# Peptides against a protein of PDB entry 6B4J, part 149

Target 1, 315 residues: chain A of PDB entry 6B4J
Amino acid sequence: DITMQWYQQLQDASMQCVLTFEGLTNSKDSQAKKIKMDLQKAATIPVSQISTIAGSKLKEIFDKIHSLLSGKPVQSGGRSVSVTLNPQGLDFVQYKLAEKFVKQGEEEVASHHEAAFPIAVVASGIWELHPRVGDLILAHLHKKCPYSVPFYPTFKEGMALEDYQRMLGYQVKDSKVEQQDNFLKRMSGMIRLYAAIIQLRWPYGNRQEIHPHGLNHGWRWLAQILNMEPLSDVTATLLFDFLEVCGNALMKQYQVQFWKMLILIKEDYFPRIEAITSSGQMGSFIRLKQFLEKCLQHKDIPVPKGFLTSSFWRS

## One batch from the design tools (peptide; made by RFdiffusion4, then SolubleMPNN)

Design b1_p22_1_s1 (from b1_p22_1, 11 letters changed)
Fold by OpenDDE base, seed 3:
Structure b1_p22_1_s1 (fold): chain B 315 residues (1-315), chain A 22 residues (1-22)
Amino acid sequence: as target 1 above (315 residues)
Amino acid sequence: MAVELSEEQQELLQKLLEKSKK
């Protein structure tokens, strides 16, 4: 399967990246540890500072991340930090940066859906300039949220239940599996972030270039989801999240073809979702139903709440 | 019971999937 080959290739690349900087991460040398921590902070703190408040601040954050990835010194924690401080510094920073973007989907976007857009536009812009960061974003995203590929991990003979649960994206701590609501919340955040990335371009970049991972991947994702059996609660939740964030953009891009997809969801896929939805899980199903019915009735998908406006970039 | 897609619906889905690969 081409999708699974792509998934595996990204995971392999991510694993190879980890191996390349293992010397830095496993070093017992005090100076190497200091460099590692400085690089980690330099990579991750700017991402955590992304907010919906001002476009000017977002530009500063972007410029700082780009400078770091370009081998330029940046100020972090009151110190000058550069990836050139260690031969493995760039690989480490790219990995940690990508990991942090996905983590912001998992945490910040999960709690505040509107946060998807400023995070995504920075991620998209960085991806355009640093393709390896983009591949690592996908690798981290796919590992934490297999539904972003999408695929459903299968239980293999001899596999521990906890390992299977982790493969499904659940957090397992102290032999306790994450509650379903928390799981879905995290998955929602990551899907929303992904849906935002594929439609956004950094406004200060060369917009004449093709998006490195654009809306064609949104089309692919939807088509692949519809070609899969629905998963209880998960499919209804994530399909809604995806369409709420990027449905307007997909509608504009694919027009009649997108509406055919939406009709297919409503007429053909909904009954399959309903058939596997328990009374206690009807919330996600009803939400998706109401969204699709509204969109089909109005022949429009609204611009998502939190979408970045021209006024944001002037602030 | 799983609702089976009609032949027309299957063809549409297949076309959509093919489009996604281009």
Scores: peptide ipSAE 0.030, ipTM 0.630, DockQ to the pose 0.055
Fold by OpenDDE base, seed 5:
Structure b1_p22_1_s1 (fold): chain B 315 residues (1-315), chain A 22 residues (1-22)
Amino acid sequence: as target 1 above (315 residues)
Amino acid sequence: MAVELSEEQQELLQKLLEKSKK
């Protein structure tokens, strides 16, 4: 399976990255510990500052992240910080930055769906300039949300139930599995972030270059989902999230072919979702139903709420 | 202008459409 090979390759690369900077992370030297902390803050704080407030602030954040990744000193916590302070500094920063982007999907986007767009446009722009960060974003995303690949992890003989639950993307703490609503909320945030990344380009970059992970991956994702058996509540939720965020972009890009796909979803795949939907899961089902019916009736998919306009970039 | 589907994307769509008829 080519998809699973790709998944595994990204996970292996991520694991190798961790091993590469292990000297920095495990050092008992006081100076190394200080450098690690400074680098971690420099990588993650700018991402946490991403907001929908002003395009100018978003540009400042982007420039700071790019400067850090380029080996330039940046101000963080009142100190000058550079990846050149340690031989493993760049690898560490790339890993932590990618991890933080995915975490913002898991937390911020999960709670505020409109936050997907400013986070995604920065992530896309950084990915264009720093492809290793993009690969690490995918690795983190795929590990936390296997449905972003997509694939459904299988229970293997001898596997602990908790480990299987974690593979499915659930948080398990003190032998208690995460509630389904919280799980779906986090998965939704990550899928929405992904759907935003694949359609957005940083407006101040070289737009002549091909998107490093563009809408063709959106098409692939949909096709793979449709070739899989639906999962109760999960499929209806994430399919809606994906289409709400990137459906308009896919419609514009693929036009008639996209509408054929949407009809296929409504006529063939949706009944299969219905067949596995319990009475307690009707909310996600109804939401998807209404969305599909509205889009097909109007022959249009609306621009998602929070989509960045020209006015945002002039702010 | 609509971007044309790659051959792989077209094949995948066709397979899905064929599957929906069964």
Scores: peptide ipSAE 0.038, ipTM 0.704, DockQ to the pose 0.789
Fold by OpenDDE base, seed 2:
Structure b1_p22_1_s1 (fold): chain B 315 residues (1-315), chain A 22 residues (1-22)
Amino acid sequence: as target 1 above (315 residues)
Amino acid sequence: MAVELSEEQQELLQKLLEKSKK
């Protein structure tokens, strides 16, 4: 399976990256530990500062991240920090930056759906300039949310139940599995972030270049989901999240072909979701139903709430 | 202007359409 090969390649690359900077992470030297912490903060703090407040502030954050990845010194925590402080500094920063972007999907976007857009446009712009960061974003995303690939992890003989639950994307702490609502909330945030990344371009970049991971991956994701058996609650939730965020963009790009797919979802796939939906899971199902019916009735998919406008970039 | 589907995208769409007829 080409999809599984791609998944595995990204995971392997991520693991190799971790091994590459192991000298920095495992060092007992006080100076190396200080450098590690400074680099980690320099990579992650700017991402946490991303907000919907002003385009000018977003540009400053982008420029800071790009400067750091370019080997330039940046100010972090009142100190000058550079990836050149350690031979493994760049690899470490790329990994931690990518991890932080996905974490913002898992946490910030999960709680505030509109936050997907400013985070995604920065991630997309950085990915365009630093492809390795993009690959690492995918690796982190796929590991935390297999449904972003998409694939369904299978239980293997001899596997512990907790390990299987973790493979499915659940958090397991002290032998307690995460509640379904919290799980779906985190998965939703990551899917929404992904759906935003594939459609957004950094406005100050070279727009003539092809998006490194564009809307063609949105089409692929939908097609793969529709070729899979639905999962209870998960499929209805994430399909809605994906379509709400990138449905308008897909509609504009693929037009008639997109509408054919949407009709197929409503007429053929939706009954399959219904057949596996319990009474306690009807909320996600009904939400997807209402969205699809509204879109088909109006022959339009609305621009998602929080989508960045020209006025945002002038602020 | 609508972006044309890649060959892969067309194949995926065709597979979906074939499944819906079954």
Scores: peptide ipSAE 0.041, ipTM 0.702, DockQ to the pose 0.839
Fold by OpenDDE base, seed 4:
Structure b1_p22_1_s1 (fold): chain B 315 residues (1-315), chain A 22 residues (1-22)
Amino acid sequence: as target 1 above (315 residues)
Amino acid sequence: MAVELSEEQQELLQKLLEKSKK
């Protein structure tokens, strides 16, 4: 399976990255520990500062991240920080930055769906300039949300139940599995972030270049989901999340073919979702149904709430 | 019961999948 090969390649690259900076992470030296903490903060704090407040602030954040990745010193926590402070600094920062982007999907976007767009546009712009960060974003995303690939992890012989639950994307703490609502909320955030990344370009980059991970991956994702058996509650939830965020962009890009896909979802895939939907899960199903019915009726998919406008970039 | 896709629907889906690889 080409999709699974791609998944595994990204995971392998991520693992190799971790091994590369192991010396920095495992160092007992006080200076190395300080550098590690400074680099970690420099990589993650700017991402946490991303907001919908002003385009100028977003540009400042982007420039800071790009400067850090370019080997330039940046101010973080009142200190000058550079990836050149340690031979493994760049790899470490790239990994932690990518991890943080995915965490913002998992946490911030999960709670505030509109936050997907400013986070995604920064991630996309950084990915364009630093492809390795993009690969690591995918690796982190795929590991936390296999539905972003998409694939459904299978239980293997000899596997612990907790490990299987983690592979499915559940958090397991103290032998307690995460509640389904919290799980779906986190998965939703990550899918929404992904759906935003594939459609957004950093406005101050070279727009003549091809998007490093563009809307063709959105088409791929939908087609792959439709070629899979639906999962209870998960499919209805994430399909809605994905289409709400990138449906408008996909409509514009694929036109008639996208509408054919949407009709296929409504007429052919919905019954399959319904067949596995319990009475307690009807909320997600109904939400998706209503969304698609509205879109088909109006022959339009609305621009998602929080989509960045030209006025945002002038602020 | 899960609704089976018609041959036409399967062909459409296949075409969509092929397009996704381009």
Scores: peptide ipSAE 0.031, ipTM 0.644, DockQ to the pose 0.056

Design b1_p22_1_s2 (from b1_p22_1, 10 letters changed)
Fold by OpenDDE base, seed 4:
Structure b1_p22_1_s2 (fold): chain B 315 residues (1-315), chain A 22 residues (1-22)
Amino acid sequence: as target 1 above (315 residues)
Amino acid sequence: PVVELTPEQQELLEKLLERSEK
């Protein structure tokens, strides 16, 4: 399975990255601990500052992240911080930065869907300049949300139920599994972030270059989802999230083929979703149904709320 | 598990996947 091979390669790369900076993370030296904390803050705080307020502020954040990744000193917490302060500094920062982008999907986008776009455009731009960060973003995303690959983890003989639940993306704390609504909310945020990343380009980069992880991956994702048995509640939820965020972009890119796929979803795939949807899960199903019916009726997919316009970049 | 599709649907999806690689 090519998809699973790709998944595993990214996970292996992520694990190798962790091993590379283990010396920094496990150091008991006071100076090393200080450097680690400074680097962690320098990598993560700018991402947390991403907002929909102004394009100029977003550019400043981008420039700061790019400068840090380029080995230049940046101001963080009133201190000058550089990845050159430690031999493992760059690997550590790349990993933590990528992790933070995914966390923003899991937390911020989950709560505020419109936040996907400013986060995604920064992530896309950084990915273009720093491919390793992009690979690590995928690795973190895939691990937390296997549905972003997509694949559905299977229970294996001898596996603990809690481990299986974690593989499915659930948080398990003190032997208590996360509530389904919270789980879906987090998964939604990550899928929405991913759907935004694949369609957005940093406007101040070299646009002549191919998107490092563009809409073709969105098309792949949809095709693969449709070629899989639907998962109760999850498929309807995430398919809606994905189409709401990147459906317009996919429509523009793939045109007639996209509409054929959309009709296939409505006429063929919906009955399969319905067959596994309980009465308590009808909300997600109905939402997807209404969205698709509206899109097919109007022969258009709306631009998602929060999509960045030219006016945003002039602010 | 893979969903059961008609031959026509399968062909469509295969074409879609092929295009996604371009």
Scores: peptide ipSAE 0.024, ipTM 0.577, DockQ to the pose 0.061
Fold by OpenDDE base, seed 5:
Structure b1_p22_1_s2 (fold): chain B 315 residues (1-315), chain A 22 residues (1-22)
Amino acid sequence: as target 1 above (315 residues)
Amino acid sequence: PVVELTPEQQELLEKLLERSEK
């Protein structure tokens, strides 16, 4: 399976990255610990500062992240910080930065769907300049949300139930599994972030270059989902999230072919979702239904709420 | 500019459409 091979390659690369900076992570030296903390803050704080307020602020954040990844000193917490402070500094920063982007999908986007776009455009722009960060974003995303690949983890003989639940993307703490609503909320945030990344380009970059992970991956994702059996509640939720965020972009890109796909979803795949939907899960089902019906009726998919306009970049 | 589907993407779409007509 080509999809599973790709998944595994990204996970292996991520694991190798962790091993590379293990010396920095496990160091008992006080100076090394200080450097680690400074680098971690320098990598993650700018991402947490991403907001929908002003394009100028977003550019400043982008420039800071890019400078850090380029080996230049940046100001963080009133101190000058550089990845050159430790031989493993760059690998560590790339890993933590990628992890933080995915975490913003899991937390910020999950709570505020419109936050997907400013986070995604920064992530996309950084990915163009730093491909390794992009690969690590995918690795973190795939591990936390296997539905972003997409694939459904299978229970293997001898596997602990908790480990299986974690593989499915659930948080398990003190032998208690996460509630379904919280799980779906986090998965939604990550899918929405992904759907935003694949369609956005940093406006101040070289637009002549091909998007490192563009809308063709959105098409692949849809096709793969439709070729899989639907999961109760999960499929209806995430399919809606994906289409709401990138449906307009896919419509513009693939035109008639996209509409054929949408009809296929409505006429063939949607009844399969319905067949596995319980009365307690009708909310997600109805939301998807209404979205599909509205889009087909109007022959249009609306631009998603929070999409960055020219006015945003002038602010 | 509209980017065309790759041959593989077109084939996948066609296969999916054929399944729906069954």
Scores: peptide ipSAE 0.035, ipTM 0.684, DockQ to the pose 0.784
Fold by OpenDDE base, seed 1:
Structure b1_p22_1_s2 (fold): chain B 315 residues (1-315), chain A 22 residues (1-22)
Amino acid sequence: as target 1 above (315 residues)
Amino acid sequence: PVVELTPEQQELLEKLLERSEK
C-alpha cells in the first residue's frame, strides 16, 4: 500500500530526527539545557502568537520563524537565540516547530475553527522554504491523527488496549481513555488545519512555484476516505470538517470532477455511514447530511468562515 | 486555472462512480 509506505517513511524520518538531536535533549549539562530551552521557546512561542488580528503581525511572526530556521539570531525571552548555539539546534528546532503547528491544530483550531487559516498560511509558507519542516508536520499530524493519512489503525494480537487506543489517536491517562467528544474535537482541529494548509500559499513568497503539499493531496485524501469503510462517528465528523474547510477550494480546482465526487458521497458513501451510525451519534451524521444537501442544492460550497481576505493582509 | 486530475486520480474516480452505480 503506497499510502502506508508514505506514512512509514515520514514516521521513520521523524524518528531519525529525534535520534539526531538526542544529545541536546538528553544532556545533563547546564548550558546545553539552557540552549535547549531557549531554542524550544524560540521555535514555539511565535506559533502561539499567530492570530487573526492583523496581517502585518502575521508577517512578523513568519519572518521570525524563517530567520530562526535560516540560522540567523532571533530575539526570544529577552535573549538572542540561534540554532548555531548547538550542532543539533536546527534539527531540534525544526522538529519542535512542526510539533507546535500540529499542536495548534489539536488545541487552538479544535476550539476556534477560524484559527486554522492564519496558522495554516504560516505553516504553508514555512514549508515552502523549509521542506523538512513540512515533512515533520506531516509526521506529527499522522501520528496524532491517523485519519489524516488516512488509515484506520488495527488491533494486533498481544497489543494492550491502551496502546491501541493511543494508536487510534485517543489520549490515555491513568488508565482512563479520553471522552469521545474531546477526541473528536482534537481530531477535527487537526483535519481542519490540514485542509487549510493544502489550499493556502504565503502571499509574500514565490507563488509561481508549485505548492509543496497542495490540493492534489486533498483530492487524494478524499478519494482514500471514500475507499475505506466508514468508522462510526469519526468518518462523518472528519469528512464534514474537511469539506467545510477545503470543499470550496476543491470545487474551484476540480470543478465537474469534484461535483461527481460529492454526488458519490451523498448517494453511495452517506448510506454506508448511516448504516453504522447509532442513535447517540446522530449529531455528526446530521451535520454532514445537511452540509451535503445544502451544497448540492445550491451547487456551491461556501468559503469557510475565517478565510483570509485581501483586507487581512492590508492590516 | 483548473488543474486536471492525474490519470491515477481519474481512474480512482471512475472506480468509485462504478461502485455507486451498482
Scores: peptide ipSAE 0.064, ipTM 0.726, DockQ to the pose 0.785
Fold by OpenDDE base, seed 2:
Structure b1_p22_1_s2 (fold): chain B 315 residues (1-315), chain A 22 residues (1-22)
Amino acid sequence: as target 1 above (315 residues)
Amino acid sequence: PVVELTPEQQELLEKLLERSEK
């Protein structure tokens, strides 16, 4: 399976990255610990500062992240920080930065869907300039949300139930599995972030170049989802999240083919989703149904709420 | 788990996949 091979390659690359900077992370030296913490803060704090407030502030954040990844010193926590402070500094920062982008999907976007767009445009722009960060974003995303690949993890012989639950993306703490609503909320945030990344380009970059992970991956994702058995509540939720965020962009890009896909979902895939939907899960199903019916009726997919406008970039 | 598609669905899916690779 080509998809699973791709998944595994990204996971392997991520693991190798961790091994590469283990000397920095495991060091008992006080200076090394200080460097690690400074680098971690320098990588993660700018991402946490991303907001929908002003395009100018977003540019400042982008420039800071790019400067850090380029080996330039940046101010963080009142100190000058550079990846050159340690031979493993760049690998560590790339990993932590990528991890933080995914965490913002999992946490911030999960709670505030509109936050997907400013986070995604920064991530896309950084990915364009630093492909390794993009690969690590995918690796973190895929591990936390296998539905972003998409694939459904299988229970293997001898596997503990908790480990299987974690593979499915659930958080398990003190032998207690995460509630379904919280799980779906986190998965939604990550899918929405991904759907935003694949359609957005950093406006101050070279837009003539091909998007490093563009809408063709959205097309692939949809095709793969439609070729899989639906999961109870999960499929309806995430399919809606994905289409709400990037459906307009897909419509513009693929036109007639996109509408054929929507008809396929409505006529052929919906009955399969419905068949596995319990009475307690009708909310996600109904939301998807209403969205698709409205889109098909109007022959239009609305621009998602929170989409970055020209006025945002002038602020 | 892969779902068995009708021939028409399969053709559509293949077309979608081909477009995704370009």
Scores: peptide ipSAE 0.024, ipTM 0.575, DockQ to the pose 0.062

